# Designs tried in a protein design run: peptides against a protein of PDB entry 5JNO. Part 9

Target 1, 112 residues: chain A of PDB entry 5JNO
Amino acid sequence: MVAKFQPPPEYQLTAAELKQIVDQSLSGGDLACRLLVQLFPELFSDVDFSRGCSACGFAAKRKLESLHLQLIRNYVEVYYPSVKDTAVWQAECLPQLNDFFSRFWAQREMED

## One batch from the design tools (peptide; made by RFdiffusion4, then SolubleMPNN)

Design b1_p9_8_s1 (from b1_p9_8, 3 letters changed)
Fold by OpenDDE base, seed 2:
Structure b1_p9_8_s1 (fold): chain B 112 residues (1-112), chain A 9 residues (1-9)
Amino acid sequence: as target 1 above (112 residues)
Amino acid sequence: GPSGVVEPK
Protein backbone atom coordinates (compact mmCIF):
# COMPACT_ATOMS: atom_id res chain seq x y z
CA MET B 1 0.00 0.00 0.00
CA VAL B 2 1.39 3.34 -1.09
CA ALA B 3 0.80 6.32 1.13
CA LYS B 4 -1.54 8.91 -0.29
CA PHE B 5 0.25 11.99 -1.52
CA GLN B 6 -0.71 15.02 0.51
CA PRO B 7 -0.38 18.41 -1.09
CA PRO B 8 1.02 21.29 0.90
CA PRO B 9 -1.68 23.30 2.66
CA GLU B 10 -1.39 26.15 0.18
CA TYR B 11 -2.30 23.76 -2.63
CA GLN B 12 -5.09 21.90 -0.88
CA LEU B 13 -8.41 22.03 -2.69
CA THR B 14 -11.72 21.13 -1.15
CA ALA B 15 -13.99 18.71 -2.93
CA ALA B 16 -16.29 21.57 -3.85
CA GLU B 17 -13.47 23.67 -5.26
CA LEU B 18 -12.17 20.79 -7.31
CA LYS B 19 -15.64 19.96 -8.56
CA GLN B 20 -16.12 23.51 -9.73
CA ILE B 21 -12.94 23.33 -11.77
CA VAL B 22 -13.92 19.94 -13.15
CA ASP B 23 -17.33 21.23 -14.17
CA GLN B 24 -15.59 23.89 -16.22
CA SER B 25 -13.21 21.44 -17.84
CA LEU B 26 -13.64 19.79 -21.21
CA SER B 27 -11.17 16.96 -20.68
CA GLY B 28 -8.46 15.67 -18.42
CA GLY B 29 -5.93 17.75 -20.25
CA ASP B 30 -8.08 20.82 -19.97
CA LEU B 31 -8.57 20.13 -16.29
CA ALA B 32 -4.82 19.86 -15.88
CA CYS B 33 -4.30 23.26 -17.46
CA ARG B 34 -7.00 24.84 -15.32
CA LEU B 35 -5.44 23.35 -12.22
CA LEU B 36 -2.09 24.71 -13.30
CA VAL B 37 -3.48 28.23 -13.43
CA GLN B 38 -5.53 27.93 -10.27
CA LEU B 39 -2.95 26.22 -8.09
CA PHE B 40 0.16 28.00 -9.28
CA PRO B 41 -0.65 31.55 -10.36
CA GLU B 42 2.90 32.49 -9.40
CA LEU B 43 4.14 30.64 -12.47
CA PHE B 44 2.33 33.17 -14.63
CA SER B 45 3.31 36.32 -12.79
CA ASP B 46 5.55 39.09 -14.02
CA VAL B 47 6.96 39.76 -10.60
CA ASP B 48 10.27 41.57 -10.73
CA PHE B 49 12.43 39.91 -8.14
CA SER B 50 15.11 42.51 -8.71
CA ARG B 51 12.81 45.20 -7.40
CA GLY B 52 14.27 44.93 -3.95
CA CYS B 53 17.83 45.05 -5.18
CA SER B 54 19.02 47.80 -7.49
CA ALA B 55 22.23 45.91 -8.04
CA CYS B 56 20.44 42.71 -8.97
CA GLY B 57 19.41 42.12 -12.55
CA PHE B 58 17.84 38.79 -11.76
CA ALA B 59 14.64 38.03 -13.58
CA ALA B 60 12.25 35.46 -12.21
CA LYS B 61 12.53 32.19 -14.04
CA ARG B 62 9.29 30.39 -14.75
CA LYS B 63 9.41 26.64 -15.03
CA LEU B 64 7.21 23.68 -14.33
CA GLU B 65 8.66 21.35 -11.76
CA SER B 66 7.99 17.78 -10.75
CA LEU B 67 6.07 18.87 -7.69
CA HIS B 68 3.73 21.00 -9.79
CA LEU B 69 3.04 18.14 -12.13
CA GLN B 70 2.56 15.65 -9.32
CA LEU B 71 0.05 17.87 -7.58
CA ILE B 72 -1.90 18.47 -10.75
CA ARG B 73 -1.89 14.79 -11.63
CA ASN B 74 -3.19 13.84 -8.21
CA TYR B 75 -6.19 16.10 -8.62
CA VAL B 76 -6.81 15.05 -12.21
CA GLU B 77 -6.81 11.42 -11.10
CA VAL B 78 -9.83 12.08 -8.91
CA TYR B 79 -12.07 12.53 -11.93
CA TYR B 80 -9.92 10.93 -14.62
CA PRO B 81 -8.48 7.79 -13.06
CA SER B 82 -6.96 6.77 -16.36
CA VAL B 83 -4.15 9.27 -15.86
CA LYS B 84 -2.78 6.95 -13.20
CA ASP B 85 -1.34 5.23 -16.22
CA THR B 86 1.84 7.10 -17.05
CA ALA B 87 1.31 6.61 -20.75
CA VAL B 88 -2.09 8.28 -20.53
CA TRP B 89 -0.73 11.11 -18.44
CA GLN B 90 2.07 11.68 -20.93
CA ALA B 91 -0.28 11.58 -23.89
CA GLU B 92 -3.30 13.48 -22.61
CA CYS B 93 -2.14 15.90 -19.95
CA LEU B 94 1.58 16.53 -19.98
CA PRO B 95 1.77 17.79 -23.57
CA GLN B 96 -1.15 20.13 -23.00
CA LEU B 97 0.42 21.48 -19.84
CA ASN B 98 3.73 22.09 -21.56
CA ASP B 99 2.13 23.61 -24.64
CA PHE B 100 -0.09 25.88 -22.59
CA PHE B 101 2.74 27.02 -20.38
CA SER B 102 5.20 27.46 -23.23
CA ARG B 103 2.75 29.36 -25.40
CA PHE B 104 1.86 31.64 -22.53
CA TRP B 105 5.41 32.78 -22.04
CA ALA B 106 6.26 32.75 -25.72
CA GLN B 107 3.39 35.12 -26.38
CA ARG B 108 4.49 37.36 -23.55
CA GLU B 109 7.98 37.53 -25.01
CA MET B 110 6.63 38.55 -28.39
CA GLU B 111 4.48 41.29 -26.91
CA ASP B 112 7.42 43.31 -25.62
CA GLY A 1 13.27 34.26 -19.51
CA PRO A 2 12.74 31.10 -21.46
CA SER A 3 9.77 28.94 -20.64
CA GLY A 4 10.61 25.50 -19.39
CA VAL A 5 9.19 22.40 -20.93
CA VAL A 6 9.04 19.56 -18.48
CA GLU A 7 9.75 15.99 -19.43
CA PRO A 8 9.06 13.01 -17.26
CA LYS A 9 12.08 11.90 -15.29
Scores: peptide ipSAE 0.038, ipTM 0.697, DockQ to the pose 0.033
Fold by OpenDDE base, seed 1:
Structure b1_p9_8_s1 (fold): chain B 112 residues (1-112), chain A 9 residues (1-9)
Amino acid sequence: as target 1 above (112 residues)
Amino acid sequence: GPSGVVEPK
């Protein structure tokens, strides 16, 4: 038997919390983008990690990784079960997530 | 900084 995926406690949404997000969503792809913002606000923070270290100048690069995408997909599947099909997920949700995330940071780079 | 989406492995 394949073990059921369980999100970490900090990324667990109640049915009521998820419904609130769904009520604002127009599609599976739109829901995915809203979940991205709600679950992972740290990916959109303007915190410069190099600010505390003038010597190293290290700034964390922000990327959407496998865990982020898997968590989002799990919640999207509740209301849009068609995304269980990888082809549908890649056609309907991933492009919207990428466009939303890339546009956000592209705009921020222009403001720097 | 630059960002991107990484496909699940």
Scores: peptide ipSAE 0.044, ipTM 0.709, DockQ to the pose 0.034
Fold by OpenDDE base, seed 4:
Structure b1_p9_8_s1 (fold): chain B 112 residues (1-112), chain A 9 residues (1-9)
Amino acid sequence: as target 1 above (112 residues)
Amino acid sequence: GPSGVVEPK
C-alpha cells in the first residue's frame, strides 16, 4: 500500500484556503497553476540570491521539481479526483504547469 | 537566472 503523502507544514493549506483558490479556478489545470503561485512564490522571485553568487560561481536555478508537482497534484485531486490517474494529470495539468512556468521566466528574460 | 522544469520520472 502506498502511504498517503503529507505536505510539510509550510505547504499545508487549510480547507478554506484551498477553497478560495478553487473558487477562482476555471479547470484542474488552472487550479494547478494557481496553486503553483500560491504554494511556491519563491519560484517566481527575482531576489538576488536566486540569481546565484558571482563570487562563488554558484548559479541558483528556478526549478519546477517533482516535489512541487506532487504537492500541487495532491491538492488538485481534492476537487478533481480524476487527476489521480497519471494519464489525466499529464494531459490536463502538467502541460499547463510547465508552460506557465516556462513562459513566465522566458518573458521575464526578455523584459530585462 | 536560468529556469527549468523537472517532470516526474
Scores: peptide ipSAE 0.043, ipTM 0.701, DockQ to the pose 0.032
Fold by OpenDDE base, seed 3:
Structure b1_p9_8_s1 (fold): chain B 112 residues (1-112), chain A 9 residues (1-9)
Amino acid sequence: as target 1 above (112 residues)
Amino acid sequence: GPSGVVEPK
């Protein structure tokens, strides 16, 4: 039997914290996006990590990694158990996460 | 900077 995924302590939400986010959410996809912001604010920081290397011109890319997505999915699953189905997760949550995250950084680029 | 989503493998 596969062990239940346990989030790192810094990403452990209490039932009350999760409920507060859920109460503001309009859908599973919306909940996923809200969890993204709440759990991983560092992914939305204005810090240009490439600024430290002006010589190489390397721009650090912000990415939603497997761990981020897994954590979000685990919490979404509590209130939207249908996302246990990978097809549902990929249809309802992943596109919204991607669009939200991509649009955020696209808007930032336009402001620069 | 560019952004993207990496789906679980």
Scores: peptide ipSAE 0.045, ipTM 0.712, DockQ to the pose 0.035

Design b1_p9_8_s2 (from b1_p9_8, 4 letters changed)
Fold by OpenDDE base, seed 4:
Structure b1_p9_8_s2 (fold): chain B 112 residues (1-112), chain A 9 residues (1-9)
Amino acid sequence: as target 1 above (112 residues)
Amino acid sequence: GPSGVVESK
């Protein structure tokens, strides 16, 4: 059986906080994208601590990882229980998340 | 910087 995911404290939203985001959302997919921005603003930051460091050779990467997606899905399920079905999640929310994130950074690359 | 998307399984 699948264990229930518990968000880390830094990503724990209150009911009121979540409701505010939901009230701004037009759909489950839209909610997912808004949660992405709200929960993980660092993924959209222009600040790259490693870019200026030629000495360390570290390259900061902006990745939308499984943990991010699982956390978002956990909150989306509160108002859109149908996304508990993986097929629904992959059809209604995941494409929008991936497209949103990919397009965001693709556009940023072109603007510079 | 480089970006990547990982789909949830």
Scores: peptide ipSAE 0.043, ipTM 0.687, DockQ to the pose 0.034; fails the geometry check
Fold by OpenDDE base, seed 1:
Formats: structure tokens, sequence, C-alpha cells
Structure b1_p9_8_s2 (fold): chain B 112 residues (1-112), chain A 9 residues (1-9)
């Protein structure tokens, strides 16, 4: 038996909450981007996340990690089961997530 | 700036 992936309580969506996001979505890739914003607002925050050095003012780089992607994919699969296929996930969802996240921070850097 | 790269494993 394969253990079922369970999201942490902070990232658990009810069926009704997920449906509201789906109703606004035009595709699996669009749904993925909306889930990114809803589940992980901290990745879009202006708050500096310094790690280990207050003197140098080092801010942790914001990155999309495996856990983020797995959680998003789990919810997308509910309405777009084809993304269970890794090739489909990589072709339809990952590029859109990359583009959305990159554009957001590129625009913010222009504003400093 | 932050990384906008998403990598599939």
Amino acid sequence: as target 1 above (112 residues)
Amino acid sequence: GPSGVVESK
C-alpha cells in the first residue's frame, strides 16, 4: 500500500473552498496559479525573511519547493485528473507556475 | 531577488 499524502492543517482546503477557486479558473494551469496564491501568500510578501545574520541583513530567497508543488498538484488533480501524468503536469501546470511567479517578482524588483 | 524557478523532481 502507498501512504496517502496529507497536507498540513494550514494548507487543508474544504470541498467548498476548493470549488470557489475552481469556479474562477479557466484551466488546470490557471487553477494551479490561483492555488499558489491562496495556499502560500507568504511567498508573495514584502517582509524580509532574514536567516542567520542580522548584521548582514541576509534575506532568504523565495522559491517554489517540492512541498508547494505537491500540494498544488494534489488539489488540481481533483478537477483535472490528467495531471496525475507527470508529463501533463510538466507541460500544462509547471510552465504557468514558473511564468506567474517569475513575472510577479520581476515586476516587484522594478519597483524596488 | 527571489527565485521564480519551479522544478519538477
Scores: peptide ipSAE 0.035, ipTM 0.680, DockQ to the pose 0.036
Fold by OpenDDE base, seed 3:
Structure b1_p9_8_s2 (fold): chain B 112 residues (1-112), chain A 9 residues (1-9)
Amino acid sequence: as target 1 above (112 residues)
Amino acid sequence: GPSGVVESK
């Protein structure tokens, strides 16, 4: 049997919290984006850990990683069971997540 | 500012 994905405690949503997000969502893809913002606000922060370090030239990068996507998908599945199908997830949710996230940072970069 | 990278699967 495939073990049920268990989110870390800091990313655990109650049924009520999830429902609130769902009630604001227009689609599975929209729900996914809202979950992204709600669950992982750190991915949208302006924190640069290398700020002031001219010697190393390191620039912190924010990335949507497998764990983020898996967690979001598991929550989306509660109200949109069709995303259990990988093809549906890839067609309806992943593109919206990627577009939303990339556009966010693209806009921020243009403001610098 | 920092750049964002998105992982697609």
Scores: peptide ipSAE 0.033, ipTM 0.671, DockQ to the pose 0.033
Fold by OpenDDE base, seed 2:
Structure b1_p9_8_s2 (fold): chain B 112 residues (1-112), chain A 9 residues (1-9)
Amino acid sequence: as target 1 above (112 residues)
Amino acid sequence: GPSGVVESK
């Protein structure tokens, strides 16, 4: 049997929680974006990570990483099995995720 | 700063 990717506990959704998000979603891509916001609010935070480092002043960059995308895909797959196909994932979900994330921060930069 | 966008394989 194929082993399922197990999300870390902090990113584990109950069936009810996932269903609620799905019920609010218009498509697989929309679901993906909603999952992005719900699972990883830290990616949309203005938190200054340099605050904790007086020596370096380094602020962590916000990135959509493979793990984020994989976790989202796993949940989307529950209700949209077609995203098991990489071509479908890359056509329907991935561009929307990237655009949503990019636009979010682009807009924030323009507002400053 | 710019956000990093990654493509899943």
Scores: peptide ipSAE 0.042, ipTM 0.685, DockQ to the pose 0.034

Design b1_p9_8_s3 (from b1_p9_8, 4 letters changed)
Fold by OpenDDE base, seed 4:
Structure b1_p9_8_s3 (fold): chain B 112 residues (1-112), chain A 9 residues (1-9)
Amino acid sequence: as target 1 above (112 residues)
Amino acid sequence: GPSGVVEAK
């Protein structure tokens, strides 16, 4: 039996903060994308910054990882309990997250 | 730059 996931303090939203995002959302998938932007703005850093620095050796991550997805799902479940079903999550939310993130960076790379 | 998406299982 898997223990309930608890977000780290830096990603803990209050009820009021979550409600504000929910009020702006049209669906569970839309909510998921909004949570992605709100919780992990570092994943959407500028293209030049994300490409890294040859002088300092820094390479920013533009990677949507399982931990990010799990954290988002936990919040989506509060208002859309149906996403507790993995099949629903994978059909309704996960594709929108992946498409949103992928298209964001694809478009940004074409602007240069 | 590279972008990757890791789907949760």
Scores: peptide ipSAE 0.042, ipTM 0.700, DockQ to the pose 0.034; fails the geometry check
Fold by OpenDDE base, seed 5:
Structure b1_p9_8_s3 (fold): chain B 112 residues (1-112), chain A 9 residues (1-9)
Amino acid sequence: as target 1 above (112 residues)
Amino acid sequence: GPSGVVEAK
């Protein structure tokens, strides 16, 4: 017997909200990226203390943590059950998530 | 500006 994973209240999506995102998605990997933006906008914030403070040199880092990935995977599984297979998740969704996220911040680094 | 991206397991 295994306890069912429940997302924190702030990361709960209604069926209608999820359906809307799915309708805009081209694939499971695309859905994963859209969920990343929708669920965790804070990961894309442009907080940069180093820009305003030469002395401290503090640079904001963004991390995709296990909770982020698990939440995204749980929602993707609703419409793409194949991602229950870890190999499929690692081949179809994780690379797209990492590429999307890394390119976002790489682009911001060049612009700033 | 500076940025850092890390994926956690």
Scores: peptide ipSAE 0.034, ipTM 0.668, DockQ to the pose 0.029; fails the geometry check
Fold by OpenDDE base, seed 1:
Parts: sequence; structure tokens; C-alpha cells
Structure b1_p9_8_s3 (fold): chain B 112 residues (1-112), chain A 9 residues (1-9)
Amino acid sequence: as target 1 above (112 residues)
Amino acid sequence: GPSGVVEAK
């Protein structure tokens, strides 16, 4: 048997918390973007995350990873079960997530 | 800058 995926405690949402986000959402893709901001605010932080070198000032590149996407998809499926289909997820949610995340950091790069 | 790419599975 395949083990059921469980979010880490820090990424657990109650039904009421999820409903509040859903009530503000216009679509599955819109919900996905709102979940991205709510679950992973660290991906939008101005703080540079250094990896082992304070002298060179190297900052870890911010990117959406498999765990981020899986957690978002799990919650989106509650109200938009069609995204269980990978083709629907890739057509309706992933492009919107990419556009939203890319636009956010593109704006930041113009300021720096 | 940060990567804004979401990899499709």
C-alpha cells in the first residue's frame, strides 16, 4: 500500500483556514497562488539565505520545489477535484504559479 | 536573482 501524504505540522491548515482562502479565490489557479503565499512566505522574503559563506554573501536561489507544489495541490484538490488529473494541474495551476512567482521577483530585480 | 520556475511533473 502507498502511504498517504501528510503535510508537515507547520504547513497544516484547518478546514476553516482553508475556507477563508477559498472564499477569496476565483479559480483553482487563483487558489493555488494564494496558498503559495500563505504556506510559504519565506519564498517571498527579502532576507538573503546564505549557504555556508558569510564572506562571499552567497544567497540561496529561491525556487518552487516538488514539496511546495504537492502541498498546494493537495489543498486545491479539496475544492477543485479536477486537478487530480495531472493534465488539468499542468494546464490550470502550474502556469499561474509560474507567472505569479516570476512576476513577483521580476519586480524585485528592477528595484535592485 | 531567484528562480521563478515551477517544474511540471
Scores: peptide ipSAE 0.038, ipTM 0.698, DockQ to the pose 0.036
Fold by OpenDDE base, seed 2:
Structure b1_p9_8_s3 (fold): chain B 112 residues (1-112), chain A 9 residues (1-9)
Amino acid sequence: as target 1 above (112 residues)
Amino acid sequence: GPSGVVEAK
């Protein structure tokens, strides 16, 4: 059998959790953005604060990576199977993810 | 640099 991509345990959502996020979502792109926030809160943490942590050694990065996108896409396609089409994913979800992520940090920088 | 990522086609 073909192995199904499984997220790491820390990024596993129960059916109920996913359903809740879906119920709040207006579209596949909106769902993607909500999943981004829910799955990867570390991407929205203060980088300077994280870099100052000598105990944990964690440094936040303001960068979306392939694993992030793949995990999000896996969940989105459960309810929006059209994103299995790469063109749809790139048209509907990726721009919204990028805009949301960029706007978040741009706004934070202006507030500082 | 930009925070966004675009997947290759």
Scores: peptide ipSAE 0.037, ipTM 0.692, DockQ to the pose 0.036

Design b1_p9_8_s4 (from b1_p9_8, 3 letters changed)
Fold by OpenDDE base, seed 2:
Structure b1_p9_8_s4 (fold): chain B 112 residues (1-112), chain A 9 residues (1-9)
Amino acid sequence: as target 1 above (112 residues)
Amino acid sequence: GPSGVVEPV
């Protein structure tokens, strides 16, 4: 049997937690953005922890990577199974994630 | 580098 993808423990959401986020979401793309914020708050931090700690191995990166996207997609699929179609995922979720993430940092750069 | 989305390849 193919093992179902399981997120790392730090990215596990209970059914109740996921339901709460879903209830606040207007669409699959909106859900994706909300999951991005909830699962990966470190991507929205302007603190570079790597500057002060060479031993901890932590590197703050302001980039949405494949693992982030896969984890988000896994949760989105629970309530929006249409995103199992890659074309739907790329049309509905990825652009919204990119816009949200890019606008966040663009706004922060203008405020600074 | 600039912030952005890396699409799965």
Scores: peptide ipSAE 0.047, ipTM 0.716, DockQ to the pose 0.033
Fold by OpenDDE base, seed 4:
Structure b1_p9_8_s4 (fold): chain B 112 residues (1-112), chain A 9 residues (1-9)
Amino acid sequence: as target 1 above (112 residues)
Amino acid sequence: GPSGVVEPV
């Protein structure tokens, strides 16, 4: 039996904070995307900043990793228990996350 | 850099 995943303190949302995001969300997939932005704003750092800062050596992460997805899923499950089913998560939420994140960076790279 | 989604392991 797998132990329940607990988010690190920096990614722990209160019930009130989560409810605020849920109230703005239209679906589980939409909630997932909103959580992505709220929890991990660093994943959306400006392309020019990440590429142009030779002095600091900063390279922004443009990769949505397992930990990010697991954290998002944990919160989505609170209000959309059906995503506990992996098939539902993969059909309803993962495509939304992937499309949103991929499109964000694709568009930003074309704006310059 | 490359963008993408990594599925949970």
Scores: peptide ipSAE 0.048, ipTM 0.724, DockQ to the pose 0.033
Fold by OpenDDE base, seed 1:
Structure b1_p9_8_s4 (fold): chain B 112 residues (1-112), chain A 9 residues (1-9)
Amino acid sequence: as target 1 above (112 residues)
Amino acid sequence: GPSGVVEPV
């Protein structure tokens, strides 16, 4: 039997919390973007996350990784079950997530 | 710098 995917405790949403986000959402893709901001505020932080070198000032690159996308998709499926189809997820949600995340940081890069 | 979206593996 395949083990059921369970979010880590820090990324658990109650039904009421999820409903509040859904009530503000216009589509599955819009919901996905709102979940991105709510679940992973660290991906939008101005704080540079150094990886073991304070002297060189190396900051970890901010990426949307498989775990982030899996968690978002799991919640989107509750109200938009069509995204269980990978083709629908890739057409309706992934482009919007990528555009939203890329636009955010592109704007930041222009300011620096 | 920022990165894009990584497709699920």
Scores: peptide ipSAE 0.048, ipTM 0.724, DockQ to the pose 0.034
Fold by OpenDDE base, seed 5:
Structure b1_p9_8_s4 (fold): chain B 112 residues (1-112), chain A 9 residues (1-9)
Amino acid sequence: as target 1 above (112 residues)
Amino acid sequence: GPSGVVEPV
């Protein structure tokens, strides 16, 4: 017996919400990137505590972690079952997620 | 700010 993965309540999407994102998506990788923005807007916040606090030097670090990737993959699988294959996920979705996320912050670093 | 992507362990 294996327990079914359930997303935290704050990351639950209704069928209608997911359908809307899918309808806007061009591919599984594109869907993954759209889900990233939709589910985790906090990863794209421009809040940098180090800019405002010289005393503590605390800097907000933006990082994609296992939970983020797992949640995205679970939703992508609904309409792109091929990503259940780890090789497909690593070839089609992960590179697009990494590129999208890294480009976002690289651009912001140049602007600041 | 700093950014990074970590592969799921």
Scores: peptide ipSAE 0.047, ipTM 0.716, DockQ to the pose 0.033

## One batch from the design tools (peptide; made by RFdiffusion4, then SolubleMPNN)

Design b1_p10_1_s1 (from b1_p10_1, 4 letters changed)
Fold by OpenDDE base, seed 5:
Structure b1_p10_1_s1 (fold): chain B 112 residues (1-112), chain A 10 residues (1-10)
Amino acid sequence: as target 1 above (112 residues)
Amino acid sequence: SLDELFAQYR
């Protein structure tokens, strides 16, 4: 059988840390967005030095990759087991994550 | 709120 997924050490949340985020969340989709911000702050950074630099991975910071989504889903499942169903994950969490992330950068682009 | 989260990165 396939081994259980384990997050990298830098993305391992304690029970207390996860509970704090859950207590602020109104739904599974809301929890997913809050986990996105907490786990991957680098995806929201806008540093001039990084702009146009392929070596620093700036372009990669503008997209959500499968590893990001997998980590978020694993934590959401702890309190919202229904997202184990792919249809529920795609209906309740993925649209909110994508909308939140895209709106963030769209707004930043308008302000610059 | 999520809007407040946005504000933290402005």
Scores: peptide ipSAE 0.242, ipTM 0.857, DockQ to the pose 0.306; fails the geometry check
Fold by OpenDDE base, seed 4:
Structure b1_p10_1_s1 (fold): chain B 112 residues (1-112), chain A 10 residues (1-10)
Amino acid sequence: as target 1 above (112 residues)
Amino acid sequence: SLDELFAQYR
């Protein structure tokens, strides 16, 4: 038996917080994108991972990692149980997440 | 909307 995934404390949403996001969502994919913004605002910031260390020079990559995706999926499943199926998750949520994230940074690069 | 979400970080 695989242990149930538990989000880190900094990414724990209350039922009320999650409901508020769901109430604004039109679909599982839309909910996923809203969760992305709410849970991981750092992914939408120009703040470098090396902030505070001028000597580091290591640039943080702007990508969605497995932990981000797993956490989002777990919350989406609460209201859209169908995404428990990997095929549904890959068809309904992953493309929306990737497109949303990519469009955001594409726009930022053009506007800067 | 998604555009509104984008605006939060501009």
Scores: peptide ipSAE 0.241, ipTM 0.858, DockQ to the pose 0.303
Fold by OpenDDE base, seed 1:
Structure b1_p10_1_s1 (fold): chain B 112 residues (1-112), chain A 10 residues (1-10)
Amino acid sequence: as target 1 above (112 residues)
Amino acid sequence: SLDELFAQYR
């Protein structure tokens, strides 16, 4: 059987840390966006580390991957159990995440 | 706000 998903140590939030984010959130979708920023700040960096580290072949990623979304969803479910339903997740959280992320980079491109 | 979240990365 499939093992229960466990976040990597660098993406584990304590109950107190999660509660703090929830207290700042207005909805499940808003919570999802705040978790995106808190868990994956590297997705919002335009620093080209490849210039500084040719040996590691660093490639900046400007896309939300399945692992990112799964981690966010797991935490959102704690306070918004309805997102366990895929239809609810796709209606309430995914559009918010995608819009938030795309809007961020669209604004950055206009500023360049 | 979400705008504040954007601002910290500018």
Scores: peptide ipSAE 0.240, ipTM 0.857, DockQ to the pose 0.336
Fold by OpenDDE base, seed 2:
Structure b1_p10_1_s1 (fold): chain B 112 residues (1-112), chain A 10 residues (1-10)
Amino acid sequence: as target 1 above (112 residues)
Amino acid sequence: SLDELFAQYR
């Protein structure tokens, strides 16, 4: 039996918060991208978070890690149960997440 | 839109 996933407190969304994001979403892939932005704003910033907390030594990296993706998938599944199928997740959400994230940083590079 | 999501971080 797989234990119920419990997100860290900083990434816990209420039903109302999740619904608000869903209402703005056009698809599961779109929802995934919106969740990415809402849950992990640190991935879209050049701010050195290590200045805020020298004790934790946290440094933001420009990559999507498995934990980020799993957390997003768990929320997407609430309204799009089909993404429980790995093939659907890999076809509908993962490419959009990767493209969205890559395009964001590519555009930032072009603006510099 | 996704463009709006980009814009808020620029």
Scores: peptide ipSAE 0.241, ipTM 0.858, DockQ to the pose 0.305; fails the geometry check

Design b1_p10_1_s2 (from b1_p10_1, 4 letters changed)
Fold by OpenDDE base, seed 4:
Structure b1_p10_1_s2 (fold): chain B 112 residues (1-112), chain A 10 residues (1-10)
Amino acid sequence: as target 1 above (112 residues)
Amino acid sequence: SLDELFEQYR
């Protein structure tokens, strides 16, 4: 059996915190986007994690990784259990997440 | 709304 996914401590939400976000959400996709910004504010900052090492030349990519998506999905499932179905997750949440994230950075790039 | 959320973080 596959063990239940446990989020890292820095991404652990209390029931009250999650409920607060849910109360502001209109849909599973909306909730997903709200979780995105709440859980991973670093993805929306201009801070380069490689800034501590200018010599290594490593640049952090601004992308949604599997871990980000899995964490979001786990929380969305609490109130929208239909997203346990991968097809539903891919139809209702992933496009909204990707669009929201892409629009954010597109807007930031345009303003610079 | 997502638009409001977007504006909060941009």
Scores: peptide ipSAE 0.375, ipTM 0.906, DockQ to the pose 0.315
Fold by OpenDDE base, seed 5:
Structure b1_p10_1_s2 (fold): chain B 112 residues (1-112), chain A 10 residues (1-10)
Amino acid sequence: as target 1 above (112 residues)
Amino acid sequence: SLDELFEQYR
């Protein structure tokens, strides 16, 4: 049997925290975007970590990786079980996530 | 709305 996916401790939401986000959400795609900004604020930061830490060379990437998407999907499924269907996830959540993220950085680049 | 959320974090 495949081990059940467990989020890293820094991305573990309590039931109360998740419910608060859900109560503000109007759809699965809306919930997905709200989870994105709550779980991964570093993806929206201008901070260049590579300049701040010469020893580790860590730098935040401006892209949504598989781990980010999997974590968001796992939480969305709790209240919107239909996203277990890949077609629903790709139609209702992924486009909204990508549009939200790309629009954010597009406007930031225009303002710089 | 998502537009409102977007404006809050921009």
Scores: peptide ipSAE 0.371, ipTM 0.906, DockQ to the pose 0.269
Fold by OpenDDE base, seed 3:
Structure b1_p10_1_s2 (fold): chain B 112 residues (1-112), chain A 10 residues (1-10)
Amino acid sequence: as target 1 above (112 residues)
Amino acid sequence: SLDELFEQYR
């Protein structure tokens, strides 16, 4: 039996919170992006790192990790069960997540 | 929209 994924407490959404996000979403990919910003605001925060610090972990904060994606997918599956299919997840959600995230930081980089 | 959401966080 595959154990049901349990999100860490800091990333636990109530049914009401999830529904609110879903009500604003037009698709599974849209929902995924909205979950991204709601669950992981730290990935979008400008942390003033001293210019030139390659070891301070700045790069890590600008990456979507497998745990982030897994957590988002699990919530998306509640209302869009089709994303349980990896092919659907990779076609409908992952590209939108990556595009949204990359566009965000690309824009920030240009404005700095 | 996603664009609106994007603008809120940029």
Scores: peptide ipSAE 0.371, ipTM 0.905, DockQ to the pose 0.355
Fold by OpenDDE base, seed 2:
Structure b1_p10_1_s2 (fold): chain B 112 residues (1-112), chain A 10 residues (1-10)
Amino acid sequence: as target 1 above (112 residues)
Amino acid sequence: SLDELFEQYR
């Protein structure tokens, strides 16, 4: 039996909260990006909001870490079970996340 | 859309 993943308290979404995000989403990749900005706003800021968070394992600013991706994937799986397949995750969600995140910082770099 | 989301946070 595999232990159920338990998000850190600061990243715990209720069913209602998750549903609201899902209702705004058009696809699994879209949902993943929306979860990214909702769960990890600190990744889109020059300010480090996670200084005191040992539970989330945040270490590198402006980087999508494995824990971030795992947490997002777990929520996406609730409504898009197909992402349990690694190939689907890598084809449908991971590129969207990386593109969204990289474009964000690329744009910020150009505007500064 | 993702573009709209992008614009909201940039």
Scores: peptide ipSAE 0.370, ipTM 0.905, DockQ to the pose 0.270

